Peptides against a protein of PDB entry 5VZU. Designs and how they scored, part 29

Target 1, 271 residues: chain A of PDB entry 5VZU
Amino acid sequence: GRTLEDIFHEHMQELILMKFIYTSQYDNCLTYRRIYLPPSRPDDLIKPGLFKGTYGSHGLEIVMLSFHGRRARGTKITGDPNIPAGQQTVEIDLRHRIQLPDLENQRNFNELSRIVLEVRERVRQEQQEGGHEAGEGRGRQGPRESQPSPAQPRAEAPSKGPDGTPGEDGGEPGDAVAAAEQPAQCGQGQPFVLPVGVSSRNEDYPRTCRMCFYGTGLIAGHGFTSPERTPGVFILFDEDRFGFVWLELKSFSLYSRVQATFRNADAPSPQ

## One batch from the design tools (peptide; made by RFdiffusion4, then SolubleMPNN)

Design b1_p10_8_s4 (from b1_p10_8, 5 letters changed)
Fold by OpenDDE base, seed 5:
Structure b1_p10_8_s4 (fold): chain B 271 residues (1-271), chain A 10 residues (1-10)
Amino acid sequence: as target 1 above (271 residues)
Amino acid sequence: SDAFKDLYVP
């Protein structure tokens, strides 16, 4: 029978061949697009910019990290046979922090899966509720032709008297001790390990993380067929490194900042 | 099946 190794080897050969065909076909018709670095904002989780990411069988790809309010985005600068350049490889919801368990329970893939799927369901509910409020508000501006209905006279309704006796029932307000949300210790790195059965191209990943967030990754077949968003975990390690756990794929991508300085790479100021 | 995961990659 085909081993898992045989399947990965065949898939790797197909990807190399497809990459060769695509590159060779475009040799005669090159479109150049200037890339600008996104402006840094004070509230950005880390400095935006170019990162080199590991994509299993595809190898190393260049991704632009940018921040958009409560969302972060990874955009492919390099494309592959599955996902072309300019696609959002990862979308991160900075409103939905993932709390990793202790180091022992981090090895349990089912525990990470439970945590991520619970957050995914909350995100889905919030989107449905917000979609209903936006839908109902547009329907009721039918043009009320205000026909001037004639002023019928105000009948003076009589002043009924005040006699409400105050019943004293002194129900003690039970002190709902609001469970003080323990201030997220933003400063101390948590020990980090990949769950058992999550593949990484290299075992040399940071063993401490600052924080994690819910996100989705883009997956597709060859030629960008049937593209879909799969749930995952964004892991911030430091200012120059982050990871993404592809939950359904059971894979991990490590992203490291491109340390090269580019002259005149800043976006032109919007005039 | 694991074979379908090989068709859909990031």
Scores: peptide ipSAE 0.251, ipTM 0.785, DockQ to the pose 0.231
Fold by OpenDDE base, seed 4:
Structure b1_p10_8_s4 (fold): chain B 271 residues (1-271), chain A 10 residues (1-10)
Amino acid sequence: as target 1 above (271 residues)
Amino acid sequence: SDAFKDLYVP
């Protein structure tokens, strides 16, 4: 029978062939669209812009990182046979920080999976609760009939009482040794390693990260068939590098800032 | 089957 490896090899050959066919067929019919860089905001986690991403078998792709309040988005600038250009390859929830365990436990895929799935469940609960509040608020515009304010008046009562006594007892101040919260060393990145069994196209990824967030990635079959969002982890390494762990795919994409300066790429000021 | 997930890529 065909091995899993044979199926993967055939699929990779098909992806290369599809990429070649797409490139060769559209060479004569290129549609050009001007892309503007997103404006930078003070509250942006890092400077928005173009990043070069690694996507396993597809190779190198260009992704635009942008910030939208408490969400970040990676938008494909280059497409592939599965996910076309202009799709949101990753959506990051900046409200849901992922705390990575120590370096030993980071090697355990099941531990990362547990942490991510617990955050995914919280995100689902918050979406359900917010959906109910938005639904109930629209129904009760019943006409407020102005029923009149009746007057009622009463009344009294007063009473007194007084006492008294002062009991002393001098319970010793137990020295609650305030466990000095080690000041979160705001400057040093946490040691980072991919879990065992997570594939990376390049093993040369940063071994320290600043912070992580819950996110979802877009996956699809050839021709953008059956597109779905899969849970993952956004890893911020530095100002110019981030990663995404595709949990269900057991894969890692590394994104590096495009260092090219683009003239006149700034978004026009909103008039 | 796990093989079907491998057809769905980012």
Scores: peptide ipSAE 0.249, ipTM 0.782, DockQ to the pose 0.231
Fold by OpenDDE base, seed 3:
Structure b1_p10_8_s4 (fold): chain B 271 residues (1-271), chain A 10 residues (1-10)
Amino acid sequence: as target 1 above (271 residues)
Amino acid sequence: SDAFKDLYVP
């Protein structure tokens, strides 16, 4: 019978053939769209921009990282046979930090899976609660029949006077010094290793990380068939590198900043 | 074969 290895080998050959067919069709009428770099904001986790991402069998792709309040997005600039250009390959929830265990427990895939699935459940609960508040608020606007309230009259405001003395009640202001959460100093990065059984195209990934967040990645069949979002972990290594662990696929994508500067690539200022 | 079209990848 076909082994799992035979199936993967034939799939890799089909992907290479599809990539060759797509690259050979450049003689067709192509529609070009100008890409603008997202503006950098002070609250952005890192500078937004172009990254080179590793996608297993597809190889190297270009992804735009952008920030949208409490969310980050990776958008494919290059497409492949499964996920076309312009799709959001990763969506990161910056509200939901992932705390990695110690280096010994990071090797345990089941421990990472537990942590990610617990965060996924919290995200689902918050979405259900926020959906109920939006639903109940619409129900109580019964049609207030605008009965024309009649023009009732003039009554004059009487003038009364002045004096009442200010009592000195000296209530002590309890200084509840709200401990401003000090912005977590960019301290020594946490030691990082991939779990056993998570595949990486390159073994040369950063062995320290700054922080991690819950996210979802987009997966699909050939021709963008049956697209779905799978849970994962966004890993910030430094200003120029991040990773994504695809939990269900047991794969890791490394993203490295494109160091090339583009003239006139800035988004036009909102007038 | 149709089985290869059903591989969901990123």
Scores: peptide ipSAE 0.274, ipTM 0.797, DockQ to the pose 0.163
Fold by OpenDDE base, seed 2:
Structure b1_p10_8_s4 (fold): chain B 271 residues (1-271), chain A 10 residues (1-10)
Amino acid sequence: as target 1 above (271 residues)
Amino acid sequence: SDAFKDLYVP
Protein backbone atom coordinates (compact mmCIF):
# COMPACT_ATOMS: atom_id res chain seq x y z
CA GLY B 1 0.00 0.00 0.00
CA ARG B 2 1.15 3.58 -0.39
CA THR B 3 2.72 4.79 2.83
CA LEU B 4 2.01 8.28 4.11
CA GLU B 5 5.62 8.97 3.16
CA ASP B 6 4.99 7.80 -0.41
CA ILE B 7 1.89 10.01 -0.64
CA PHE B 8 3.84 12.96 0.74
CA HIS B 9 6.69 12.32 -1.69
CA GLU B 10 4.31 12.08 -4.66
CA HIS B 11 2.54 15.25 -3.52
CA MET B 12 5.87 17.06 -3.22
CA GLN B 13 6.87 15.92 -6.70
CA GLU B 14 3.54 17.08 -8.11
CA LEU B 15 3.91 20.47 -6.40
CA ILE B 16 7.44 20.91 -7.75
CA LEU B 17 6.29 19.92 -11.22
CA MET B 18 3.28 22.24 -11.09
CA LYS B 19 5.44 25.08 -9.80
CA PHE B 20 7.83 24.47 -12.69
CA ILE B 21 4.98 24.37 -15.23
CA TYR B 22 3.49 27.60 -13.88
CA THR B 23 6.84 29.42 -13.84
CA SER B 24 7.67 28.18 -17.35
CA GLN B 25 4.27 29.22 -18.71
CA TYR B 26 4.55 32.69 -17.21
CA ASP B 27 7.97 33.34 -18.80
CA ASN B 28 6.21 34.36 -22.01
CA CYS B 29 3.76 36.86 -20.45
CA LEU B 30 4.73 38.41 -17.14
CA THR B 31 2.21 40.93 -15.85
CA TYR B 32 3.77 43.19 -13.26
CA ARG B 33 1.41 44.74 -10.73
CA ARG B 34 2.47 47.35 -8.24
CA ILE B 35 1.77 46.31 -4.66
CA TYR B 36 0.80 49.02 -2.24
CA LEU B 37 1.29 48.59 1.46
CA PRO B 38 -1.84 49.05 3.56
CA PRO B 39 -1.85 52.25 5.61
CA SER B 40 -1.17 51.65 9.29
CA ARG B 41 -4.00 52.48 11.67
CA PRO B 42 -3.69 53.19 15.42
CA ASP B 43 -5.92 50.21 16.25
CA ASP B 44 -3.91 47.74 14.16
CA LEU B 45 -2.68 44.82 16.25
CA ILE B 46 0.75 45.17 14.60
CA LYS B 47 2.00 47.21 11.65
CA PRO B 48 0.42 45.83 8.44
CA GLY B 49 2.71 44.81 5.61
CA LEU B 50 4.51 42.03 3.81
CA PHE B 51 5.40 38.81 5.60
CA LYS B 52 7.21 35.72 4.40
CA GLY B 53 5.28 32.66 5.48
CA THR B 54 6.23 29.00 5.60
CA TYR B 55 3.64 26.88 3.78
CA GLY B 56 4.64 23.28 4.41
CA SER B 57 5.45 21.69 1.04
CA HIS B 58 5.23 24.97 -0.94
CA GLY B 59 8.04 26.61 1.00
CA LEU B 60 8.22 30.36 1.48
CA GLU B 61 5.38 32.53 0.28
CA ILE B 62 4.78 36.26 0.53
CA VAL B 63 1.63 37.31 2.35
CA MET B 64 0.24 40.79 2.88
CA LEU B 65 -1.14 41.26 6.38
CA SER B 66 -3.90 43.87 6.62
CA PHE B 67 -6.40 44.93 9.26
CA HIS B 68 -10.10 45.51 8.69
CA GLY B 69 -11.61 46.62 11.98
CA ARG B 70 -11.84 43.54 14.19
CA ARG B 71 -10.60 41.27 11.39
CA ALA B 72 -7.13 40.64 10.07
CA ARG B 73 -6.40 39.14 6.66
CA GLY B 74 -3.43 37.48 5.12
CA THR B 75 -3.55 37.80 1.32
CA LYS B 76 -1.21 35.74 -0.84
CA ILE B 77 1.10 37.92 -2.90
CA THR B 78 2.79 34.82 -4.24
CA GLY B 79 0.58 32.01 -5.46
CA ASP B 80 1.17 28.30 -5.36
CA PRO B 81 -0.34 25.33 -7.26
CA ASN B 82 -3.20 25.07 -4.73
CA ILE B 83 -3.94 28.67 -3.73
CA PRO B 84 -3.35 31.41 -6.32
CA ALA B 85 -2.05 34.88 -5.62
CA GLY B 86 -4.67 37.35 -4.41
CA GLN B 87 -6.50 34.78 -2.28
CA GLN B 88 -7.05 35.33 1.43
CA THR B 89 -4.92 32.56 2.86
CA VAL B 90 -5.93 33.45 6.43
CA GLU B 91 -8.81 35.39 7.96
CA ILE B 92 -8.47 36.24 11.64
CA ASP B 93 -11.33 37.17 13.94
CA LEU B 94 -9.84 39.59 16.46
CA ARG B 95 -13.11 39.40 18.43
CA HIS B 96 -12.42 35.79 19.36
CA ARG B 97 -9.27 35.51 21.44
CA ILE B 98 -7.94 32.03 22.10
CA GLN B 99 -6.51 31.46 25.53
CA LEU B 100 -3.75 28.89 25.36
CA PRO B 101 -3.36 26.60 28.36
CA ASP B 102 -0.15 26.18 30.31
CA LEU B 103 2.93 24.89 28.51
CA GLU B 104 2.31 21.27 29.49
CA ASN B 105 -1.24 21.28 28.19
CA GLN B 106 -0.23 23.19 25.02
CA ARG B 107 1.53 19.99 23.94
CA ASN B 108 -1.85 18.24 23.85
CA PHE B 109 -3.31 18.65 20.37
CA ASN B 110 -6.74 17.47 21.53
CA GLU B 111 -6.93 20.29 24.06
CA LEU B 112 -6.04 22.92 21.46
CA SER B 113 -8.55 21.30 19.13
CA ARG B 114 -11.27 21.49 21.79
CA ILE B 115 -10.57 25.18 22.49
CA VAL B 116 -10.59 26.10 18.79
CA LEU B 117 -13.74 24.12 18.02
CA GLU B 118 -15.59 25.73 20.94
CA VAL B 119 -14.67 29.18 19.58
CA ARG B 120 -15.69 28.10 16.06
CA GLU B 121 -19.10 27.11 17.37
CA ARG B 122 -19.56 30.52 19.05
CA VAL B 123 -18.62 32.25 15.78
CA ARG B 124 -21.22 30.15 13.94
CA GLN B 125 -23.92 30.97 16.49
CA GLU B 126 -23.18 34.70 16.26
CA GLN B 127 -23.40 34.51 12.47
CA GLN B 128 -26.76 32.74 12.63
CA GLU B 129 -28.22 35.21 15.13
CA GLY B 130 -26.97 38.20 13.12
CA GLY B 131 -28.47 36.65 9.99
CA HIS B 132 -31.89 36.35 11.63
CA GLU B 133 -31.96 39.98 12.80
CA ALA B 134 -31.06 41.17 9.30
CA GLY B 135 -33.82 38.99 7.82
CA GLU B 136 -36.65 40.06 10.15
CA GLY B 137 -35.85 43.77 9.85
CA ARG B 138 -36.60 43.83 6.09
CA GLY B 139 -40.07 42.27 6.27
CA ARG B 140 -41.98 44.98 8.16
CA GLN B 141 -41.62 47.92 5.77
CA GLY B 142 -45.01 47.46 4.26
CA PRO B 143 -45.86 50.61 2.31
CA ARG B 144 -47.18 52.97 4.94
CA GLU B 145 -49.71 54.77 2.87
CA SER B 146 -48.95 58.30 3.95
CA GLN B 147 -52.46 59.39 4.68
CA PRO B 148 -52.28 63.19 4.55
CA SER B 149 -52.99 64.03 8.16
CA PRO B 150 -54.98 67.27 8.11
CA ALA B 151 -53.36 70.52 9.19
CA GLN B 152 -54.47 70.91 12.78
CA PRO B 153 -54.52 74.58 13.81
CA ARG B 154 -51.85 76.62 15.60
CA ALA B 155 -52.69 76.34 19.26
CA GLU B 156 -51.63 79.48 21.10
CA ALA B 157 -48.42 79.85 23.08
CA PRO B 158 -49.43 79.84 26.75
CA SER B 159 -47.67 81.93 29.33
CA LYS B 160 -44.30 82.12 31.06
CA GLY B 161 -44.49 80.03 34.21
CA PRO B 162 -42.40 81.35 37.11
CA ASP B 163 -38.76 80.94 38.14
CA GLY B 164 -38.62 77.75 40.16
CA THR B 165 -35.42 78.10 42.19
CA PRO B 166 -33.22 75.01 41.68
CA GLY B 167 -32.83 73.39 45.06
CA GLU B 168 -29.16 72.61 45.58
CA ASP B 169 -29.64 69.02 46.64
CA GLY B 170 -26.03 68.36 47.50
CA GLY B 171 -26.07 64.65 46.87
CA GLU B 172 -22.79 63.39 48.26
CA PRO B 173 -20.71 61.86 45.48
CA GLY B 174 -20.82 58.23 46.43
CA ASP B 175 -17.31 56.85 46.27
CA ALA B 176 -17.26 55.17 42.91
CA VAL B 177 -14.93 52.40 43.93
CA ALA B 178 -12.85 52.47 40.80
CA ALA B 179 -12.95 48.82 39.95
CA ALA B 180 -9.25 48.45 39.44
CA GLU B 181 -9.15 47.47 35.82
CA GLN B 182 -6.87 44.52 36.19
CA PRO B 183 -4.10 45.68 33.90
CA ALA B 184 -4.71 43.61 30.84
CA GLN B 185 -1.73 41.26 31.07
CA CYS B 186 -1.43 41.75 27.29
CA GLY B 187 2.19 42.81 27.80
CA GLN B 188 3.82 39.65 29.17
CA GLY B 189 4.13 36.95 26.58
CA GLN B 190 3.18 33.45 27.62
CA PRO B 191 5.34 30.40 26.96
CA PHE B 192 4.47 28.81 23.64
CA VAL B 193 5.03 25.37 22.18
CA LEU B 194 3.41 23.58 19.27
CA PRO B 195 1.21 20.61 20.13
CA VAL B 196 2.65 17.17 19.56
CA GLY B 197 1.87 16.07 16.02
CA VAL B 198 1.70 19.60 14.57
CA SER B 199 4.30 19.78 11.83
CA SER B 200 6.55 22.80 11.41
CA ARG B 201 9.14 23.21 8.66
CA ASN B 202 11.45 24.75 11.20
CA GLU B 203 11.74 24.06 14.90
CA ASP B 204 13.04 27.63 15.23
CA TYR B 205 9.79 29.35 16.11
CA PRO B 206 9.27 31.81 18.97
CA ARG B 207 8.77 30.07 22.31
CA THR B 208 6.75 32.98 23.69
CA CYS B 209 3.54 34.45 22.28
CA ARG B 210 1.67 37.65 23.10
CA MET B 211 -1.86 36.57 22.19
CA CYS B 212 -3.85 34.19 20.03
CA PHE B 213 -7.03 34.57 18.00
CA TYR B 214 -9.42 32.32 16.18
CA GLY B 215 -9.04 32.28 12.43
CA THR B 216 -9.71 30.35 9.29
CA GLY B 217 -7.26 29.35 6.60
CA LEU B 218 -7.98 28.67 2.95
CA ILE B 219 -7.11 25.24 1.60
CA ALA B 220 -7.64 23.79 -1.86
CA GLY B 221 -6.61 21.00 -4.18
CA HIS B 222 -4.29 21.50 -7.11
CA GLY B 223 -5.50 24.21 -9.47
CA PHE B 224 -7.61 25.80 -6.70
CA THR B 225 -10.09 22.92 -6.72
CA SER B 226 -12.78 22.72 -4.03
CA PRO B 227 -11.49 25.63 -1.92
CA GLU B 228 -12.63 25.57 1.69
CA ARG B 229 -11.92 27.37 4.94
CA THR B 230 -10.46 25.34 7.78
CA PRO B 231 -10.28 26.44 11.44
CA GLY B 232 -7.02 27.58 12.91
CA VAL B 233 -5.19 29.69 15.45
CA PHE B 234 -3.47 32.96 14.74
CA ILE B 235 -0.56 33.38 17.14
CA LEU B 236 0.99 36.79 17.59
CA PHE B 237 4.60 36.41 18.69
CA ASP B 238 5.87 39.96 18.28
CA GLU B 239 5.68 43.03 16.00
CA ASP B 240 7.44 41.16 13.19
CA ARG B 241 6.28 37.55 13.65
CA PHE B 242 3.03 35.68 13.76
CA GLY B 243 2.02 32.07 13.24
CA PHE B 244 -0.99 30.16 12.04
CA VAL B 245 -1.85 26.68 13.28
CA TRP B 246 -3.84 24.84 10.65
CA LEU B 247 -5.85 22.66 13.01
CA GLU B 248 -7.21 20.08 10.58
CA LEU B 249 -3.93 19.85 8.67
CA LYS B 250 -1.91 19.65 11.91
CA SER B 251 0.55 22.13 10.43
CA PHE B 252 2.11 25.41 11.48
CA SER B 253 3.02 28.36 9.29
CA LEU B 254 5.47 30.94 10.62
CA TYR B 255 5.24 34.42 9.15
CA SER B 256 8.13 36.86 9.46
CA ARG B 257 8.05 40.50 8.37
CA VAL B 258 9.85 41.36 5.18
CA GLN B 259 12.46 43.81 6.47
CA ALA B 260 12.96 45.48 3.10
CA THR B 261 12.12 49.18 3.11
CA PHE B 262 9.99 49.94 0.09
CA ARG B 263 10.25 53.46 -1.26
CA ASN B 264 6.99 54.86 -2.60
CA ALA B 265 4.99 51.77 -1.55
CA ASP B 266 2.23 53.81 0.08
CA ALA B 267 -1.14 53.58 -1.57
CA PRO B 268 -1.98 56.71 -3.55
CA SER B 269 -4.36 58.87 -1.58
CA PRO B 270 -7.88 58.26 -2.82
CA GLN B 271 -8.47 61.29 -4.97
CA SER A 1 -9.83 9.95 4.65
CA ASP A 2 -6.63 11.54 5.95
CA ALA A 3 -5.05 10.88 2.54
CA PHE A 4 -7.47 13.32 0.91
CA LYS A 5 -6.52 16.05 3.39
CA ASP A 6 -2.93 15.85 2.16
CA LEU A 7 -4.19 16.98 -1.26
CA TYR A 8 -5.88 20.06 0.22
CA VAL A 9 -3.10 22.36 1.32
CA PRO A 10 -2.93 26.05 2.14
Scores: peptide ipSAE 0.284, ipTM 0.792, DockQ to the pose 0.232

## One batch from the design tools (peptide; made by RFdiffusion4, then SolubleMPNN)

Design b1_p11_1_s1 (from b1_p11_1, 5 letters changed)
Fold by OpenDDE base, seed 2:
Structure b1_p11_1_s1 (fold): chain B 271 residues (1-271), chain A 11 residues (1-11)
Amino acid sequence: as target 1 above (271 residues)
Amino acid sequence: KLEEMRRDFNY
């Protein structure tokens, strides 16, 4: 029977062949599109720009990080046999922070999966509720002619009486010192480790993270067949590094900023 | 396993 190694080898051969076919076909028709760096905003989580990301067997890919209000987006600048250039490889919901457990419990893949799937269900519920409010708000602006209902005179309700009983009971107010939830100090890095069974191309990833968010990654078959969104975790390490944990794929992508400065890469000012 | 291995490369 085929071993797991045979299947892995056959799959790697197929990916290399697909990459070769695509590269060889481009010699006949290359369309060049200028890529502009997104403008930086004060409220951006980190500076937007180009990152190199690890995509397992595909190797290194170039991704543009951009911010769109409460969402971040990774857009492929380089394509692979599965996901073409210009697709949104990751979408991050900056409203839905993921709280990682302690370092011991971070090794448990099932614990991380539980946390992320709970957040996914909340995101799904909020999308359903927001769809209902947008639907109901359009129906109610029939012009209700507000006929002025006449002000009926408020009858003076009577002055009932005096009873005075004095009960003393001096129960001491137990000072429940509400432990002020110390605002989670937005600046202290948390120890970070990948769960057992999550593959990384490199074991040299940052062992401290600033914050994590819920997100989705794009997956597809060869030639962009049956594209779907899979749940994951965006991990901010620093100004120049972030990660994405692909839960269903049990894989980790590390993204590192491209340090090159580009001349004339800023978007033209809208005239 | 086979479906897991196919998924590991589809991103």
Scores: peptide ipSAE 0.302, ipTM 0.816, DockQ to the pose 0.260
Fold by OpenDDE base, seed 1:
Structure b1_p11_1_s1 (fold): chain B 271 residues (1-271), chain A 11 residues (1-11)
Amino acid sequence: as target 1 above (271 residues)
Amino acid sequence: KLEEMRRDFNY
């Protein structure tokens, strides 16, 4: 029978062959487009820009990170046989933080899965509630017939009335000792480890993270067939590194900033 | 299995 290794080898050969076929189809016609770096904003979680991401068998891909209010987006700059260039490989909801458990419980894939799926259900509920408010507002434009109803009059002014009295009562201020909310230690990285059974291309990933958010990754069959969004975790490590845990795929992508400086990569100022 | 492995590469 086919081994897991035989199946992996056949799949790797298929991906390489597809990449070769796509490359060879363009031998007679290459179209070049300029890519601009997104402008940095003060409220951006980290500086936007180009990252190299690990995509399992596809290897390294170039992804543009950009910020859009309370959402972050990873857009493929390089494509593969499944997901073409220009697609949003990851979409992150910066409103939905994920609290990782302690290191012992972080090794449990089912614990991470529970946490992510609970957040997914909240996001789904919020989308359903926001969809209902937008639907009800459109129905009531019945044709207002223009009936010319008449000019009824200006009635008057009246004035003055007076004074009433001063009652004293001196209720004592109860000293509610405001429990000092310990400032959330926004600056100390928490220990980080991948769950057992999550595949990483390399074991060399950061062992501390700053914060995590709910997100979705894009998956598809060969030729971008049946594209769907799968739940995952965005992990901010530092200014130059983030990760994405693909929950259903049990895979981890590490994204590292491209340190190369590009001339003329800034978007032209809107004239 | 083959479809599960194909999913692991479909991203």
Scores: peptide ipSAE 0.305, ipTM 0.821, DockQ to the pose 0.238
Fold by OpenDDE base, seed 4:
Structure b1_p11_1_s1 (fold): chain B 271 residues (1-271), chain A 11 residues (1-11)
Amino acid sequence: as target 1 above (271 residues)
Amino acid sequence: KLEEMRRDFNY
């Protein structure tokens, strides 16, 4: 029978062929767009910028990492036969940390899958609750009945209402148990290993991670058909490296900062 | 299934 390796090799050949065909067909009609680096903010998890990502059969792609409040975004700068340039390959919810288990349990794909799917359901619940509040506010644009100019009410005199004594009801402030923000253990990285059956392009990935977050990855068929968001884990290794575990694909993408300095790559100040 | 998904859907 065909091995998983045979199937992966055939699929890689198809992707290379498709990439060649697309490149050759559109060579005469290329639109060049200048890329600007996102401005860095003090609250950014790491410096935004260009990263070189591993995309299994597609090989290496360039991704722009940017921060948008409590979300991070990876945008493809290079495209492939499935997902074109300019698409958001990953969207990270910085509100939803993923707590990895110990190193032994990190080898269990089903455990990681459980943890991520539990976070996914929480994110869905929060989206449903927030959707109801936004819906009720729009209904009451009742018709602008042209109410006629109400007549000038006469200034009747201020009657002296009496001295109601202030009752001192000293309601004790209930101790809102501030959910102890577990101090971001900023210093010591957690031991990290990929689950069994997650494919990495290289076994040379960081074996220690700082933080993990829930995220979604974009997948599609050839020619960007049936695009969908799949659940995954963003893994921060260091200032220059992060990963994404694609759960449904059982794949790992390693992203490494592009160390090249670009002249005049800063975004123009918003006028 | 996973192999079929890998053929039909890439990232």
Scores: peptide ipSAE 0.303, ipTM 0.821, DockQ to the pose 0.238
Fold by OpenDDE base, seed 5:
Structure b1_p11_1_s1 (fold): chain B 271 residues (1-271), chain A 11 residues (1-11)
Amino acid sequence: as target 1 above (271 residues)
Amino acid sequence: KLEEMRRDFNY
């Protein structure tokens, strides 16, 4: 019977062949575009820039990490047969922290799945509520037909009517217990391990993480067919390393900063 | 495993 190694080898051969076909078809018309590094902001979770990401059997890909308010974005600089260059491979919601369980319970894939799916449902509810507020605000600008109301006259009527006593009903303002934003423990890194059954290209990943966030990864068939977002976990290890757990794929991508210094790679100043 | 490998094709 086919071994898992035989299947992985055949798959790598198919991906190499597809990559060869795509690259050979475009050899006659290459467009070169300058890539600019995003400017670093004080509020950025880590320095933005180029990372080398592991994509299972696709191998290593170059991803640009950038920050956009409460969202982070990984954009493919290199593409593969499924997801082309320029696509947003990962989108991270920096509003939705993932709390990993203890190291024993981190080995349980179903526990991680539960935690991520609960956060996904909250994100979906917030999107529905925010969509309703944006929808209701547009409906009320009916054109007020300016009917020319005629100039009816000045009648003076005077009457002084009386002194209705102010009832002082001092309704105590119910203290809306502000859900205490658990202070971002900039504290000691949490022990980290992949769940059982999550594939990693290398077992040499950081065994301590700083923080995790909910995110979505982009998946598609060959030729970027039927692209969709799949739920996952962004894992910040350090200033130069992060991971993404592709929950439905049961795969882990490790991203490591490209340490090369590029000349003239800074974004032009906004005019 | 085979279905998991077939899913690894897509990202």
Scores: peptide ipSAE 0.297, ipTM 0.808, DockQ to the pose 0.213

Design b1_p11_1_s2 (from b1_p11_1, 6 letters changed)
Fold by OpenDDE base, seed 4:
Structure b1_p11_1_s2 (fold): chain B 271 residues (1-271), chain A 11 residues (1-11)
Amino acid sequence: as target 1 above (271 residues)
Amino acid sequence: TLEELRKDFNA
């Protein structure tokens, strides 16, 4: 019988061959487009920029991470046979934090699946509610012909006077219980492990994460056929590393910041 | 992995 290794080897050869065929078709017609790095904003979760990811058998891909209010976006800089360059490979909802359980329960894929699917359902409900409010507002602007009602005169209201008795009501200083700002526990990462049965190309991933968010990943067949968004978890490890757990695919992608500095890569200031 | 295969074949 074919071993799992044989199947993996055959598939890896097919993907390499496809990549070769696709690249060879463009040998005579390369279009170059300048890419600008997104400007950093104070509210950005981490510095935006280029990250190198591992997409399993596809090998190394470059993704640009950018922030858009309460959303983060991973845009493919390199395409693959399934997802072209310029597509949003991941979309992260920064409104919906994922709280990982303890390290023992993090090994349970079904627990992670439950947590993610509960957040997915909330996101779906919020989208349905927001869709209804936008629908009802369009109906009522019938053209009210505003007939010009005539200018009624300014009646001079009179000048009543001055009596200034200073009541000394000694209101006791109510102890404003300073709500102790729980110190943003921003510093201590939580222990992190992949669930059993989640595939990682490398076991050398960070074992501590800062925070997690709900997100969706883009998947498609070859040639960008049947593109769909699957639920997942964005995992922030540090300033230079993040991961994405593809829930339905049971896979993990690790992304590491490209440390190369680019001159003149900043977007032109909007004049 | 079988999951990488799913990105490629089960979409």
Scores: peptide ipSAE 0.052, ipTM 0.773, DockQ to the pose 0.189
Fold by OpenDDE base, seed 5:
Structure b1_p11_1_s2 (fold): chain B 271 residues (1-271), chain A 11 residues (1-11)
Amino acid sequence: as target 1 above (271 residues)
Amino acid sequence: TLEELRKDFNA
């Protein structure tokens, strides 16, 4: 019988061959576009820029990390047979922090799965509620045809009297228990381990993480067929390293900053 | 599954 290792090896060879075929087809029709680095903002979780990521059997790819208010985005700079260049490989919701359990419970994939799926359901509810408010606001601009209704005379309605009984209803101030926002432990890294059964190409991932957030990854068939978003966890390790756990795929991608300095890579200032 | 492998992560 084929081992899982044999299947993985055969499939890696097929992917390398596909990548070779696709790259060889471009010999006479390459167009080049300048890529600009996103401007850094003070409120950015880390400095935006280029990262090298691992995508299982696809190997090393280049991703641009950028920040868009309460969202972060990984954009493919290099494409693969499934996801072309310029696609958003990961989209991170910086509103939805993932709290990892203790190190013992982090080894349990089902516990991580539960936590992520609970956050996914909250995100879905918030999108439905926000979609309803945006839908109701558009309906009521019916054209008020201003038909000039004629000036009917102002009948003097009589002065009803002063009866001023002061009802003393002493409404007790309901103690709004301000849910104490647990101070985001900004700065103390927690011990980190991948759940059992999550594949990592490198065992050399950081064993301490700063913060985790809910996110979605893009997956597709060959030629970008049937693209879908799969739930995952963005893991910030440090200023130069982050990870993504692909929950449904049981895979981990490690991203490391490209340390090369580029001249003339800054976006032109909007004139 | 092998079909999930044929999506983005040929793991």
Scores: peptide ipSAE 0.066, ipTM 0.790, DockQ to the pose 0.317
Fold by OpenDDE base, seed 2:
Structure b1_p11_1_s2 (fold): chain B 271 residues (1-271), chain A 11 residues (1-11)
Amino acid sequence: as target 1 above (271 residues)
Amino acid sequence: TLEELRKDFNA
């Protein structure tokens, strides 16, 4: 019978062949689009920019990480047979932090799955509630009947009333001790391990993480067929590294900053 | 299928 290894090998050959076909087609007619690095904002979780990632069989890919308020986005700079360039490979909800359990419980895939699916359900509820508020607000523009209420002119005058004494009450300015929001201690990173049964192409991933967030990854069949968003975990390791756990796929992708300085890669200032 | 997509991703 075909071993899992035989099936894997055949599939890797197909993906390599597809990648070769796509690459060879591009050699004849390429449209080059200039990419610009997103402008860095003070509130950005890390510096936006280019990251190199590994997508199992797809090999090395380049993703642009950008921040959009409380969302982060990974946009494919390199396409693959499944997901074309310019697609959002990952969308991260920075409102929904994932709290990883202790290192022992992090090995339990079912525990991670529970945590992620609970957050997914909260995100779904928030989307439903926000949809209802937007719907109800439009309904109550009943026709304001423009009854032309007449311009009655009443003039009247002047009255004087006098005296009220300046009570001196020197209310001491209560020192509103602005509770200095303790800058979220970029404390010692939490110990990190992949759950049992989550595949990584490389076992050399950071064993400590700074923070994790709920996100969704884009998956599709060959030729971008049946594209869907699958739940996952964005793992920030450091300023230059993040990961994504594809929950349903039981896969992990590691992304590392492209350590290249690009001249004139900044977005042109809006003139 | 998710299995096909998993194959494509994990291979």
Scores: peptide ipSAE 0.050, ipTM 0.781, DockQ to the pose 0.572
Fold by OpenDDE base, seed 1:
Structure b1_p11_1_s2 (fold): chain B 271 residues (1-271), chain A 11 residues (1-11)
Amino acid sequence: as target 1 above (271 residues)
Amino acid sequence: TLEELRKDFNA
């Protein structure tokens, strides 16, 4: 019988062949689009720009990382047989930080899965609540006929009366134990390890991470069939490296900044 | 499934 390994090997060969076919199509009408680097903003989690990602069987791809308020986005610059160029391969919710457990519990895939799925349900609830407020506001613009309210006269300014004594109501300050927001240890990276059973193309991923966020990755069949978002974890390692754990796929992609400088790649200033 | 394996990163 075919082993899972045989199936993976055959699939990898198919992907390589498809890549070869796409790269050999030089006789086709090619449309070139200029890509601009996103401007860096002070509030950006890291400098935006081009990253080289490892996508398991797909190999090396180029992704543009950009920031959009409380969201980060990875946009494919290189396409593959499943996800074409220009698609958003990852969408990161910077409102939903993932707290990784200790290093021992980080090896437990079920623990990571629990944490991520709990965040996913919170994100879904917030989306449902925000959808209800937008619906009710449209109804009640009835035309208020502006009846001309008559000019009521300027009645005068009577006087100064005095003395009322301040009662000393000694309200006891209820000790609202402010749950001490654990100071976001913005500076100290935590030990990082992939859960057991998460595939990584390269074991040379950083063993320390700064912070993690909930995100979704785009997955599809060949030819961009049945595209869907799968839950995952964005792992910020440093200024030049991040990862994405594809939870349902049990895969890890490492992204490293492209150090090449490009002329005329800056977005034109909005005039 | 083999179809799930054909989704982007499942290989």
Scores: peptide ipSAE 0.064, ipTM 0.783, DockQ to the pose 0.343; fails the geometry check

